Peptides against a protein of PDB entry 6JX3. Designs and how they scored, part 34

Target 1, 85 residues: chain A of PDB entry 6JX3
Amino acid sequence: AEFRLRPEISVAQTDYGMVLLDGRSGEYWQLNDTAALIVQRLLDGHSPADVAQFLTSEYEVERTDAERDIAALVTSLKENGMALP

## One batch from the design tools (peptide; made by RFdiffusion4, then SolubleMPNN)

Design b2_p17_1_s3 (from b2_p17_1, 10 letters changed)
Fold by OpenDDE base, seed 5:
Structure b2_p17_1_s3 (fold): chain B 85 residues (1-85), chain A 17 residues (1-17)
Amino acid sequence: as target 1 above (85 residues)
Amino acid sequence: ALPQPQKSLSAPALRPR
């Protein structure tokens, strides 16, 4: 399924990296570089499989590990109210 | 009410090829 942020969530670039801000609660989440890269590609319309292929091609990571990292991040984004289920 | 804290969300760091 398509990865989408909840409508109240906005993306911002800060001096400390990518941030996701909940416009209703005021909560904000600072992403590390790997998480930001994954989120950016997902938001650009790439599938998790696309992202895994990208990660394994550009970084020293095995496909299984990349897939696990992406899945874990997506789960966290959904469970923490940033992404739609 | 207290302001909402900054939270952190991370994925494992990767080394470029």
Scores: peptide ipSAE 0.601, ipTM 0.830, DockQ to the pose 0.501
Fold by OpenDDE base, seed 2:
Structure b2_p17_1_s3 (fold): chain B 85 residues (1-85), chain A 17 residues (1-17)
Amino acid sequence: as target 1 above (85 residues)
Amino acid sequence: ALPQPQKSLSAPALRPR
């Protein structure tokens, strides 16, 4: 299934990094640079496999670690109510 | 100035090749 944010969640680019905003509660989550990069590529339509390939190509990270990092972040986004299951 | 975020999400920092 395609990675998607919940409809109440919006993306803001700030001077301090990428932020996900909950339009209903007003809560917001700041992402570090790696998390922002992963989320941006997923939202652009790249699969987790695509993102893993991108990370291993551009950064000093092994494929297994990249896959784990992506999966952990996606899980966190879903558990914290930002991404659809 | 941006207010302090209520929450944060991080993935391990990566070094460019």
Scores: peptide ipSAE 0.601, ipTM 0.834, DockQ to the pose 0.840
Fold by OpenDDE base, seed 4:
Structure b2_p17_1_s3 (fold): chain B 85 residues (1-85), chain A 17 residues (1-17)
Amino acid sequence: as target 1 above (85 residues)
Amino acid sequence: ALPQPQKSLSAPALRPR
């Protein structure tokens, strides 16, 4: 299924990096550079497999580790109410 | 202007090839 943020979540670029803001609660989360890169590519329509290939091509990371990191981040985004299931 | 984030979400830092 396509990765999507919940409707109440907005994305902003700040001096601190990428943030995800819940417009209902006002809670917001800062993403580090790796997390932001993954989220941006997923939102652009790339599959987790696409993102893993991208990461292994441009960074010193093994495919299995990239896949695990992506899956863990997606799970966290869903569990913390930022991404749709 | 935004205040400091209330929470953070990270993935392991990566080193460019």
Scores: peptide ipSAE 0.599, ipTM 0.834, DockQ to the pose 0.907
Fold by OpenDDE base, seed 1:
Structure b2_p17_1_s3 (fold): chain B 85 residues (1-85), chain A 17 residues (1-17)
Amino acid sequence: as target 1 above (85 residues)
Amino acid sequence: ALPQPQKSLSAPALRPR
C-alpha cells in the first residue's frame, strides 16, 4: 500500500532539518537526516524495497539492515500518529 | 500557553559510499 501521512500532518523544513507537524495537537517531530531521506522517498512514491535499494547503493549499509531500519521507521510513524496505517 | 515539547524520530545514521 502507498505510504501516506495523516491529513493533519504537515511537512516543514527547518534550520534543523525536516519536521512533521500535527496541526491538531501542535506536536511536532524532528527527523534526523536518515529518517528524513526515507520519508521523503516514501512520500515520493517509492516502496520500502525501492528505498532499501537506494540506501544500499548510496550508503555503507547492508540490505538487511536497510530493510529493518525502514520497517522500524514506518512502524514508528504509524504508531505515533503521523502516517496512515 | 507553553509550547509543545519537541519530539524526535530517528533512523540510524548512514555514511555515504
Scores: peptide ipSAE 0.603, ipTM 0.831, DockQ to the pose 0.552

Design b2_p17_2_s1 (from b2_p17_2, 5 letters changed)
Fold by OpenDDE base, seed 3:
Structure b2_p17_2_s1 (fold): chain B 85 residues (1-85), chain A 17 residues (1-17)
Amino acid sequence: as target 1 above (85 residues)
Amino acid sequence: KPYVRPSIRPADFEVDW
């Protein structure tokens, strides 16, 4: 399955990091650096497995932890109305 | 480098990461 944002969601870069804005409700969510990195790679077409490999190569994190954190983030983005199911 | 778990926060919350 391809990771995609909902059509009403816009990406903005701020001094505080990446923000996802809902153009209909006006609500937005702020992402920390790791979350932004994951979202950027997913939007670029990388699979969650690709992202996990990237995280383990760049950061002090085990593969299983990276996979869990990516999955949890994706779930949160879907449940909070930012990403398509 | 050190790993920080991914985090998202709604607009009306104080951001901590």
Scores: peptide ipSAE 0.662, ipTM 0.881, DockQ to the pose 0.452
Fold by OpenDDE base, seed 4:
Structure b2_p17_2_s1 (fold): chain B 85 residues (1-85), chain A 17 residues (1-17)
Amino acid sequence: as target 1 above (85 residues)
Amino acid sequence: KPYVRPSIRPADFEVDW
């Protein structure tokens, strides 16, 4: 299934990095640069596997670590009410 | 490039709209 944000979540680019806003609760979540990059690529339609490949090509990270980190981020986004199940 | 693991955290600032 494709990665999607919940409809009440909006994305903003700030001087402090990418921020997700819950329009109903008013809660803000800040993403670090790596998380922002992952979310952007997932929203663009890339699979987690695609993103892992990208990370290993651009950064000093092993494939298994990249895959784990992506999965953990996706889980966190779902658990914190930002991404759809 | 050096790798930093992805992270999210509650933001302590208001977004400049």
Scores: peptide ipSAE 0.666, ipTM 0.883, DockQ to the pose 0.889
Fold by OpenDDE base, seed 2:
Structure b2_p17_2_s1 (fold): chain B 85 residues (1-85), chain A 17 residues (1-17)
Amino acid sequence: as target 1 above (85 residues)
Amino acid sequence: KPYVRPSIRPADFEVDW
């Protein structure tokens, strides 16, 4: 399934990284650089597998660790109301 | 490049629309 943000979520870029804003609650979430990179690629239409491949090519990380971290991030984004289930 | 695990954190401020 395609990764999508909930309609009330806005994306902003700051000097300190990507921020997600819930327009209904006013809650802000700060993403570190790796999380921002993953979210950007998912929103561009890349699959989690694509993102894992990208991470292993750019960073000193094993494929299984990349896949685990992507899955955990996606779960967090869904559980915290930022991404659609 | 060195790898840093992805993280999200609640900001310590909230927007009042």
Scores: peptide ipSAE 0.679, ipTM 0.882, DockQ to the pose 0.663
Fold by OpenDDE base, seed 1:
Structure b2_p17_2_s1 (fold): chain B 85 residues (1-85), chain A 17 residues (1-17)
Amino acid sequence: as target 1 above (85 residues)
Amino acid sequence: KPYVRPSIRPADFEVDW
């Protein structure tokens, strides 16, 4: 299924990286560089498998670890109200 | 490049609209 942010979530770029803002509650979430990269690629339409392949090509990470980390991030974004289920 | 696991954190402030 397509990865999408909830409609009330806005993306902001800061000097400290990507921030997701809930425009209704005012709640902020800060993403580190890896999380921001994953979210950007997912929002661009890449699949989690595509993102895992990208991570292993660019970074010193094994495929299984990349897949786990992507899945965990997606789960966190959904559970914390940033991404649609 | 060295790999850093993805992380999200609540910001220590909220927007006051």
Scores: peptide ipSAE 0.681, ipTM 0.883, DockQ to the pose 0.687

Design b2_p17_2_s2 (from b2_p17_2, 7 letters changed)
Fold by OpenDDE base, seed 1:
Structure b2_p17_2_s2 (fold): chain B 85 residues (1-85), chain A 17 residues (1-17)
Amino acid sequence: as target 1 above (85 residues)
Amino acid sequence: KPYVRPEIRPVDFEVDW
């Protein structure tokens, strides 16, 4: 299934990095560089597998670890109300 | 490049008017 943000979530670029804003609650979530990169690629339509391949090609990370970290991030984004289930 | 695990953090922004 396609990764999507909830409709109330907006993306902002700040001096501290990528931030997701919940327009209803006013909650802000800051993403580190890796999380921002993953989210951006998922929103662009890349699959988690695509993103994992990208991470292993660019960074010193094993494929299994990249896959785990992507899955964990997606879960966190869903559980914290930023991404659609 | 060195790898850093993805992280999300709740943030409180001070709004200054």
Scores: peptide ipSAE 0.673, ipTM 0.885, DockQ to the pose 0.656
Fold by OpenDDE base, seed 5:
Order: C-alpha cells, then sequence, then structure tokens
Structure b2_p17_2_s2 (fold): chain B 85 residues (1-85), chain A 17 residues (1-17)
C-alpha cells in the first residue's frame, strides 16, 4: 500500500527542518534530515525498497540497517497519528 | 555521506493568550 499522511496532517519547512502539523490537535513533530528525506520520497511515490536503495547509494549505511530504519520510522509515523495505517 | 538514523520528536511550545 502507498504511504499517505492522515488528512489532518500538514507539512511545514522551518529553520530546523521538516515539521508535521496536526490541524486538529495542534501537535507538531520535528523530523531530522534523514527522516524528512525518507518521508519526502515516500510521499513522492517511492516504495520503502526504493528508499532503502537510495539511502545505501548516497550514505554510509548498509541495506539491512536502512530497511530497519525506514520501517521503524514508518511505524512511528503511524503510531503517533501522522500516517495512515 | 555520513549516515544519521531517522528521528522524529514532538515539539512542545508555550502560547500566550
Amino acid sequence: as target 1 above (85 residues)
Amino acid sequence: KPYVRPEIRPVDFEVDW
């Protein structure tokens, strides 16, 4: 299934990086550069496998570590109410 | 490039009324 943000979530760019905003609760979540990159690529329609390939090609990270980190991030985004299940 | 694990954190802020 495709990665999607929940309808109430908006994206903002700040001096400190990407922020996700919950328009109902008023909660803000800050993403570091790697998390922002992953989210941007997923929202652009890339699969987690595509993102893992990208990370290993650009960064000093092993494929299994990239896959784990992407999965953990997606889980966190879902569990904290930012992404659709 | 050096790799940093992805991280998210809730932002707490005060508002004045």
Scores: peptide ipSAE 0.673, ipTM 0.886, DockQ to the pose 0.544
Fold by OpenDDE base, seed 2:
Structure b2_p17_2_s2 (fold): chain B 85 residues (1-85), chain A 17 residues (1-17)
Amino acid sequence: as target 1 above (85 residues)
Amino acid sequence: KPYVRPEIRPVDFEVDW
């Protein structure tokens, strides 16, 4: 299943990092570097498994921890109205 | 590289369109 942002969500690259804006509510969310990296890769069509593999190759993180963190991030993005279910 | 867990944070303001 493809990871997609909701149509009302805008992406901005700022001095503070990636920011997501809900154009309907006016709510802003800031992503840290890791979250931004994950979102960028998912939007580019990589699967969560692909992203986990990438994280383990670049960072000091185990596969299961990476998978957990990706899943938690995706869940948060969906539940907070940024990503489509 | 050191790993930092992904985090999202609500920004403490709303935009009026």
Scores: peptide ipSAE 0.685, ipTM 0.883, DockQ to the pose 0.630
Fold by OpenDDE base, seed 4:
Structure b2_p17_2_s2 (fold): chain B 85 residues (1-85), chain A 17 residues (1-17)
Amino acid sequence: as target 1 above (85 residues)
Amino acid sequence: KPYVRPEIRPVDFEVDW
């Protein structure tokens, strides 16, 4: 399924990196650079597999580690109310 | 490039938007 943010979530670029803001509650989350990169690519329509391939080509990470890290991030985003199930 | 695992963290103050 397509990765999507919940409609109340906004993306903001700050000097400290990407943040995701819940426009209803005012709560926001800061993403590190890797998380921001993953989210950006997923929102652009790339699959988790695409993103894993990208990470292994750009960074010193093994494919299985990249896949696990992407999956964990997506799970966290869903569980913390940022991404749609 | 060196790899850093993805992380998210809640910010402990509300933002007016």
Scores: peptide ipSAE 0.686, ipTM 0.884, DockQ to the pose 0.733

Design b2_p17_2_s3 (from b2_p17_2, 8 letters changed)
Fold by OpenDDE base, seed 4:
Structure b2_p17_2_s3 (fold): chain B 85 residues (1-85), chain A 17 residues (1-17)
Amino acid sequence: as target 1 above (85 residues)
Amino acid sequence: KPYVRPEIRPVDFEVEW
């Protein structure tokens, strides 16, 4: 399934990195650089597997760890009301 | 490059439109 943010979520780029804003509640979330990179690639249509491949090519991380971290991030984004299930 | 695990953090204030 395609990764999508909920309609009420806006993405902003700040001097401190990517933030997600819930336009209904005003809730504000900060992403670190790795999370921002993952979200950007997923929103661009890359699969989690694509993103894991990218991470292992660019960073000192093993494939299994990258896959786990991506899955955990996606779960967190869904559970905290930012991404559609 | 060094790897840092992805993290999200709630910010302790509300943004008003």
Scores: peptide ipSAE 0.668, ipTM 0.882, DockQ to the pose 0.666
Fold by OpenDDE base, seed 5:
Structure b2_p17_2_s3 (fold): chain B 85 residues (1-85), chain A 17 residues (1-17)
Amino acid sequence: as target 1 above (85 residues)
Amino acid sequence: KPYVRPEIRPVDFEVEW
C-alpha cells in the first residue's frame, strides 16, 4: 500500500531537521536525518523494499536491520497519528 | 556512510498569550 501522511499533517524543514506538524492540534514531531530520508523516499513513491536497498547501498547497515528500522518507523508514524494506516 | 537508526521525537512547547 502507498505510504501517505494524514491530511492534517504538514512537513517543515528546520535547522534541527525535518518536522511533521499536525495542523489541527499543533503537535509536532522532529525526525532525525535517517527518519527524514526514509519518509522523503516513501512520499516520493518508493516502496519500503526500495528504501531498504537504498540504505544498504549508502550506509553501513545490513539489509535485515534496514528493513526492521523502516518497518518500526512506519509503525511509529501510524501509531502517533502522522501517517495513514 | 555511518548508519544512525531512524528516530522521531515529540516536541513540547509552550506559548504565551
Scores: peptide ipSAE 0.671, ipTM 0.884, DockQ to the pose 0.531
Fold by OpenDDE base, seed 1:
Structure b2_p17_2_s3 (fold): chain B 85 residues (1-85), chain A 17 residues (1-17)
Amino acid sequence: as target 1 above (85 residues)
Amino acid sequence: KPYVRPEIRPVDFEVEW
């Protein structure tokens, strides 16, 4: 199962970075740079493992921490109604 | 590069038409 946004969610780029917009509720969620990078790569079809490898290669982060942070972000996106289960 | 943990934040936007 691939990572996907819910159909009512749109992606917007703002002066402050990536924002996810719920077109039905009017809720807006701003992502920091790391979250935006993760979401972009997941939407491009990369697996969480791929993203973790990418993060450890680009940033000063341990693999376990990267994996944890990716999982936590995905959970948050699902629980807050942005990503499909 | 320095690592910053991913964060999402609910935001209220002022919409200007």
Scores: peptide ipSAE 0.671, ipTM 0.884, DockQ to the pose 0.699
Fold by OpenDDE base, seed 2:
Structure b2_p17_2_s3 (fold): chain B 85 residues (1-85), chain A 17 residues (1-17)
Amino acid sequence: as target 1 above (85 residues)
Amino acid sequence: KPYVRPEIRPVDFEVEW
């Protein structure tokens, strides 16, 4: 399934990194660099598997760990109302 | 490169539109 942000979510690039804003609630979430990278690639249409492959090629992380971390991030984004289920 | 696990953090304030 396609990863998408909810329509009320705005993305901002700041000195702090990527920030997500819920335009209805006013809630802000800051992403660290890795989370921002994952979100950017998912929004560009890459699958979680694609992103995991990318992470293992660029960073000192094993495939299984990358997949786990991506899945956890996606779950968090969905549960916190930033991404569509 | 060293790997840092992805993290999201709620910002400690809310904005009124």
Scores: peptide ipSAE 0.668, ipTM 0.882, DockQ to the pose 0.628

Design b2_p17_2_s4 (from b2_p17_2, 8 letters changed)
Fold by OpenDDE base, seed 3:
Structure b2_p17_2_s4 (fold): chain B 85 residues (1-85), chain A 17 residues (1-17)
Amino acid sequence: as target 1 above (85 residues)
Amino acid sequence: KRYVRPEIRPADFEVEW
């Protein structure tokens, strides 16, 4: 299934990086640069596999580590109510 | 480029990370 944010989640760009706002709870979440990059590409329609390939081409990271990190981020976004299951 | 693992955390604009 395509990666999607929950309808109550808004995205903002700040001096401190990408921020996700839950419009119902009022909670803010900050993403570091790598997390923001991953989320942006997923929202653009790239698969986790596409993102892993991108990360290994741009950064000094092994494919298995990139895949694990993407999966962990997606899980966190779902568990914290930011992304749809 | 140097790789930094992705992180999310409760927003805290009092510190940079």
Scores: peptide ipSAE 0.665, ipTM 0.881, DockQ to the pose 0.511
Fold by OpenDDE base, seed 1:
Structure b2_p17_2_s4 (fold): chain B 85 residues (1-85), chain A 17 residues (1-17)
Amino acid sequence: as target 1 above (85 residues)
Amino acid sequence: KRYVRPEIRPADFEVEW
């Protein structure tokens, strides 16, 4: 399924990197550079497989690790109410 | 490039708009 943020979530770019704001709860979530990159690509319509390929091409990471890390991040974003199921 | 695992965490700062 397509990765999407919940409608109440806003994306902000800060001096500290990407931040997600829940406009209803007021909660802020900071993403590190890798997480931000993954989220950006997913929001642009790239599949997790596309993102994994990108990560392995740009960084010193194995495909299996990249896939696992992407899946874990997506799960976290959903569980913390930032991404739609 | 060096790989760092993706992380999210509650922000401990106020975002200025």
Scores: peptide ipSAE 0.668, ipTM 0.882, DockQ to the pose 0.897
Fold by OpenDDE base, seed 5:
Structure b2_p17_2_s4 (fold): chain B 85 residues (1-85), chain A 17 residues (1-17)
Amino acid sequence: as target 1 above (85 residues)
Amino acid sequence: KRYVRPEIRPADFEVEW
């Protein structure tokens, strides 16, 4: 399924990096550069497999580690109410 | 490029309304 943020979530670019704001709860979540990159590519329509391929081609990371990290991030975004299930 | 594992955390700054 397509990765999507919940309707109440806004994306902001700050001096501290990408921030996700829940407009209902008022909670702010900060993403580091890698997390921001993953989210950006997923929102652009790339699959997790596409993102893993991109990470291994661009960064010093093994495929298995990239896949694990993407899956964990997506899970966290869903569990914390930022991404749709 | 050096790889850093992805991380999310509660924002450690306050937003001015």
Scores: peptide ipSAE 0.669, ipTM 0.883, DockQ to the pose 0.818
Fold by OpenDDE base, seed 2:
Structure b2_p17_2_s4 (fold): chain B 85 residues (1-85), chain A 17 residues (1-17)
Amino acid sequence: as target 1 above (85 residues)
Amino acid sequence: KRYVRPEIRPADFEVEW
C-alpha cells in the first residue's frame, strides 16, 4: 500500500528541516535530514525497498540497517498519527 | 556519505487552533 500522510498533517520546509504539523492537536514534529529524505521519497511513490536501495547507494549504510531504519520510521509516523495505517 | 539514522522528535512548541 502507498505511504500517505493523514489529511490533518501539514508539511513545512524550514531552515531546521522538515516539520510536520498536526492541525487537530497542534503538535509539531521535526524530522532530521535522513527522515525527511525518506518521507519525501515515500510520498513520491517509492517503496521502502526503493528507499533502502537509494540509501545504500548514497550513504555508508548496509541494506539491512537501512530497511530497519525505514521500517522504524514508518511505524513511528503511523503510531504517532502522522501517516495513514 | 556519512549515514545518520532517521529521527523524528516533538518540537518544543505547540500551536493552538
Scores: peptide ipSAE 0.667, ipTM 0.882, DockQ to the pose 0.644

Design b2_p17_3_s1 (from b2_p17_3, 9 letters changed)
Fold by OpenDDE base, seed 3:
Structure b2_p17_3_s1 (fold): chain B 85 residues (1-85), chain A 17 residues (1-17)
Amino acid sequence: as target 1 above (85 residues)
Amino acid sequence: MMSERPAKSISVRELAR
């Protein structure tokens, strides 16, 4: 399934990094650089497998670790109401 | 007076190039 943000969630770039903002509640979440990179690629239409391959090619990380990190992030985004199930 | 709402955070282990 395609990774998508909930319709009320918008993306903002700040001096402190990527922020996801809920336009209804005003709640916002700051992403660290690695999380932002993953989210950006997912939103661009890359699959989790694509992102894992990207991470292993660009950074010092093993495939298994990259896959786990991506999965954990996606789960967190869904559970915290930012991404669609 | 009301304090500003603190930012929540979502993070993944920071990677090095």
Scores: peptide ipSAE 0.604, ipTM 0.837, DockQ to the pose 0.439
Fold by OpenDDE base, seed 1:
Structure b2_p17_3_s1 (fold): chain B 85 residues (1-85), chain A 17 residues (1-17)
Amino acid sequence: as target 1 above (85 residues)
Amino acid sequence: MMSERPAKSISVRELAR
């Protein structure tokens, strides 16, 4: 399944990192660097498995931890109304 | 003048290279 943002969500790059802006509510969510990296790769069409492989290759993280963190982030983005289910 | 509302945060454990 392709990861997609809801149509009202815009991506902005700021001096403080990646921000997701809800154009309807005016709320915005600041992502830390790791979260931003994951979201960017997902939006580029990489699967969660691809992202996990990337993280384990580039960072000090175990595969299981990477997979869990990615899944938790995706769930959070969906639950907070930023990503499509 | 009111300060700007803070962003909400969504974070993943920061990873080290």
Scores: peptide ipSAE 0.601, ipTM 0.836, DockQ to the pose 0.478
Fold by OpenDDE base, seed 2:
Structure b2_p17_3_s1 (fold): chain B 85 residues (1-85), chain A 17 residues (1-17)
Amino acid sequence: as target 1 above (85 residues)
Amino acid sequence: MMSERPAKSISVRELAR
């Protein structure tokens, strides 16, 4: 399934990294750099498998760890109301 | 007067190149 943000969520780049902002409530979440990278690639249309391959190619991380991190992040984004189910 | 709400964060382990 395609990764998508909820319609009320927008992406902002700040001096301290990527922020996901809820335009209705004004609440926001700051993503660390690795999380931001994953989200950016998912939003660009890359599959989780694509992202895992990218991470293992560019960083010191094993495939299994990359897959786990991506899955955990996606789950968190969905559970915290930023990404669509 | 109420102070600013705490920053919310979502993170994964930082990766090294």
Scores: peptide ipSAE 0.600, ipTM 0.835, DockQ to the pose 0.409
Fold by OpenDDE base, seed 4:
Structure b2_p17_3_s1 (fold): chain B 85 residues (1-85), chain A 17 residues (1-17)
Amino acid sequence: as target 1 above (85 residues)
Amino acid sequence: MMSERPAKSISVRELAR
């Protein structure tokens, strides 16, 4: 299934990076640069495998580490109510 | 809204180019 944010979640770009905002509760989360990059690519329609390939191509990271980090991020976004399950 | 409370943070390991 494609990665999707929950409908109440919006994306804002700030001087300090990407922020995800819950329009209902007012809660918001700041993503660090790597997390923001992953989310952006997922939202652009890339699969986790695509993102892992991108990370290993552009950054000093092993494929296994990239895959783990992506999976952990997706899980956290779902568990924290930002992404659809 | 952002001035009323600090954001929660979600992060992964920062990567170097």
Scores: peptide ipSAE 0.599, ipTM 0.833, DockQ to the pose 0.629

Design b2_p17_3_s2 (from b2_p17_3, 10 letters changed)
Fold by OpenDDE base, seed 4:
Structure b2_p17_3_s2 (fold): chain B 85 residues (1-85), chain A 17 residues (1-17)
Amino acid sequence: as target 1 above (85 residues)
Amino acid sequence: MMLEKPSKSITVRALAR
């Protein structure tokens, strides 16, 4: 399934980095650089496997760690109402 | 005037090159 943000969620750049905003409530979530990088690639249509390969090729991270971190991030985004199930 | 830091965050481990 394609990773997608919920319709009410938008992306903005702030002095604190990438932010996901809920247009209904005004609530927003700050993403650190790693989270932002993963989200951006997923939104560009890359699979979690693609993103894991990208991370391991560009950074000092093991494939299994990258896969776990991506999965945990996706779960968090879904459970916190930012991404569609 | 600086904007307030967001109260909620989503973080993944920092990556080194």
Scores: peptide ipSAE 0.614, ipTM 0.854, DockQ to the pose 0.624
Fold by OpenDDE base, seed 2:
Structure b2_p17_3_s2 (fold): chain B 85 residues (1-85), chain A 17 residues (1-17)
Amino acid sequence: as target 1 above (85 residues)
Amino acid sequence: MMLEKPSKSITVRALAR
């Protein structure tokens, strides 16, 4: 299934980096650069496998670590109400 | 008006090239 943000969640760039904000409540979460990079690629339509390949090709990270980090991030975004299940 | 840093964050390990 596609990675998608919940309808009320939007992406913004701030002085402190990328944030995901809830347009209804005003709550928002700051993403660090690695998290932002992964989210951006997922939102662009790349699969988690695509993202893992990208990370291992561009950064000093093993495939297994990239896959685990992507999965953990996606889980966190879903559990914290930012991404659709 | 100054933008405050958010208290909520999602972090993945920093990656080096």
Scores: peptide ipSAE 0.617, ipTM 0.854, DockQ to the pose 0.659
Fold by OpenDDE base, seed 3:
Structure b2_p17_3_s2 (fold): chain B 85 residues (1-85), chain A 17 residues (1-17)
Amino acid sequence: as target 1 above (85 residues)
Amino acid sequence: MMLEKPSKSITVRALAR
């Protein structure tokens, strides 16, 4: 299934990095550079496998580590109410 | 006096090129 943000969540680019904002509560989450990169690619329609391949080709990271990092991030975004299940 | 909104963070390990 496609990675998708919840309808109330918007993306903002700030001087300090990517932020996800909840338009209903006003709560916001700051993503570090690695998290932002992964989320941006997922939102662009790349699969987790695509993102893992991208990370291993561009950075000093093993495939297994990239896959675990992506999975953990997606889980966190869903559990914290930012991404649809 | 305007209250500062709390922020939270989502982080993944920093990657080196």
Scores: peptide ipSAE 0.623, ipTM 0.860, DockQ to the pose 0.463
Fold by OpenDDE base, seed 5:
Structure b2_p17_3_s2 (fold): chain B 85 residues (1-85), chain A 17 residues (1-17)
Amino acid sequence: as target 1 above (85 residues)
Amino acid sequence: MMLEKPSKSITVRALAR
């Protein structure tokens, strides 16, 4: 399924980096550069497999590590109420 | 640009080129 943020979630840039803000609760989550890169590509319509290929082609990371990290990030975003199931 | 500290953080390993 397509990766999508929940409707109440917006993206902002802060002095702490990229942030996902819940407009209802006011809670917001800082993403580090790697997390932000993955989220941006997913939001642009790339599949997790596309993102893994991108990471392994541009950075010193193994495919299995890239896939694991992407999956873990997506799970975290869903479980913490930022991304739709 | 927000100046308040975030409520929480989500991090993925830093990547080297």
Scores: peptide ipSAE 0.624, ipTM 0.859, DockQ to the pose 0.728

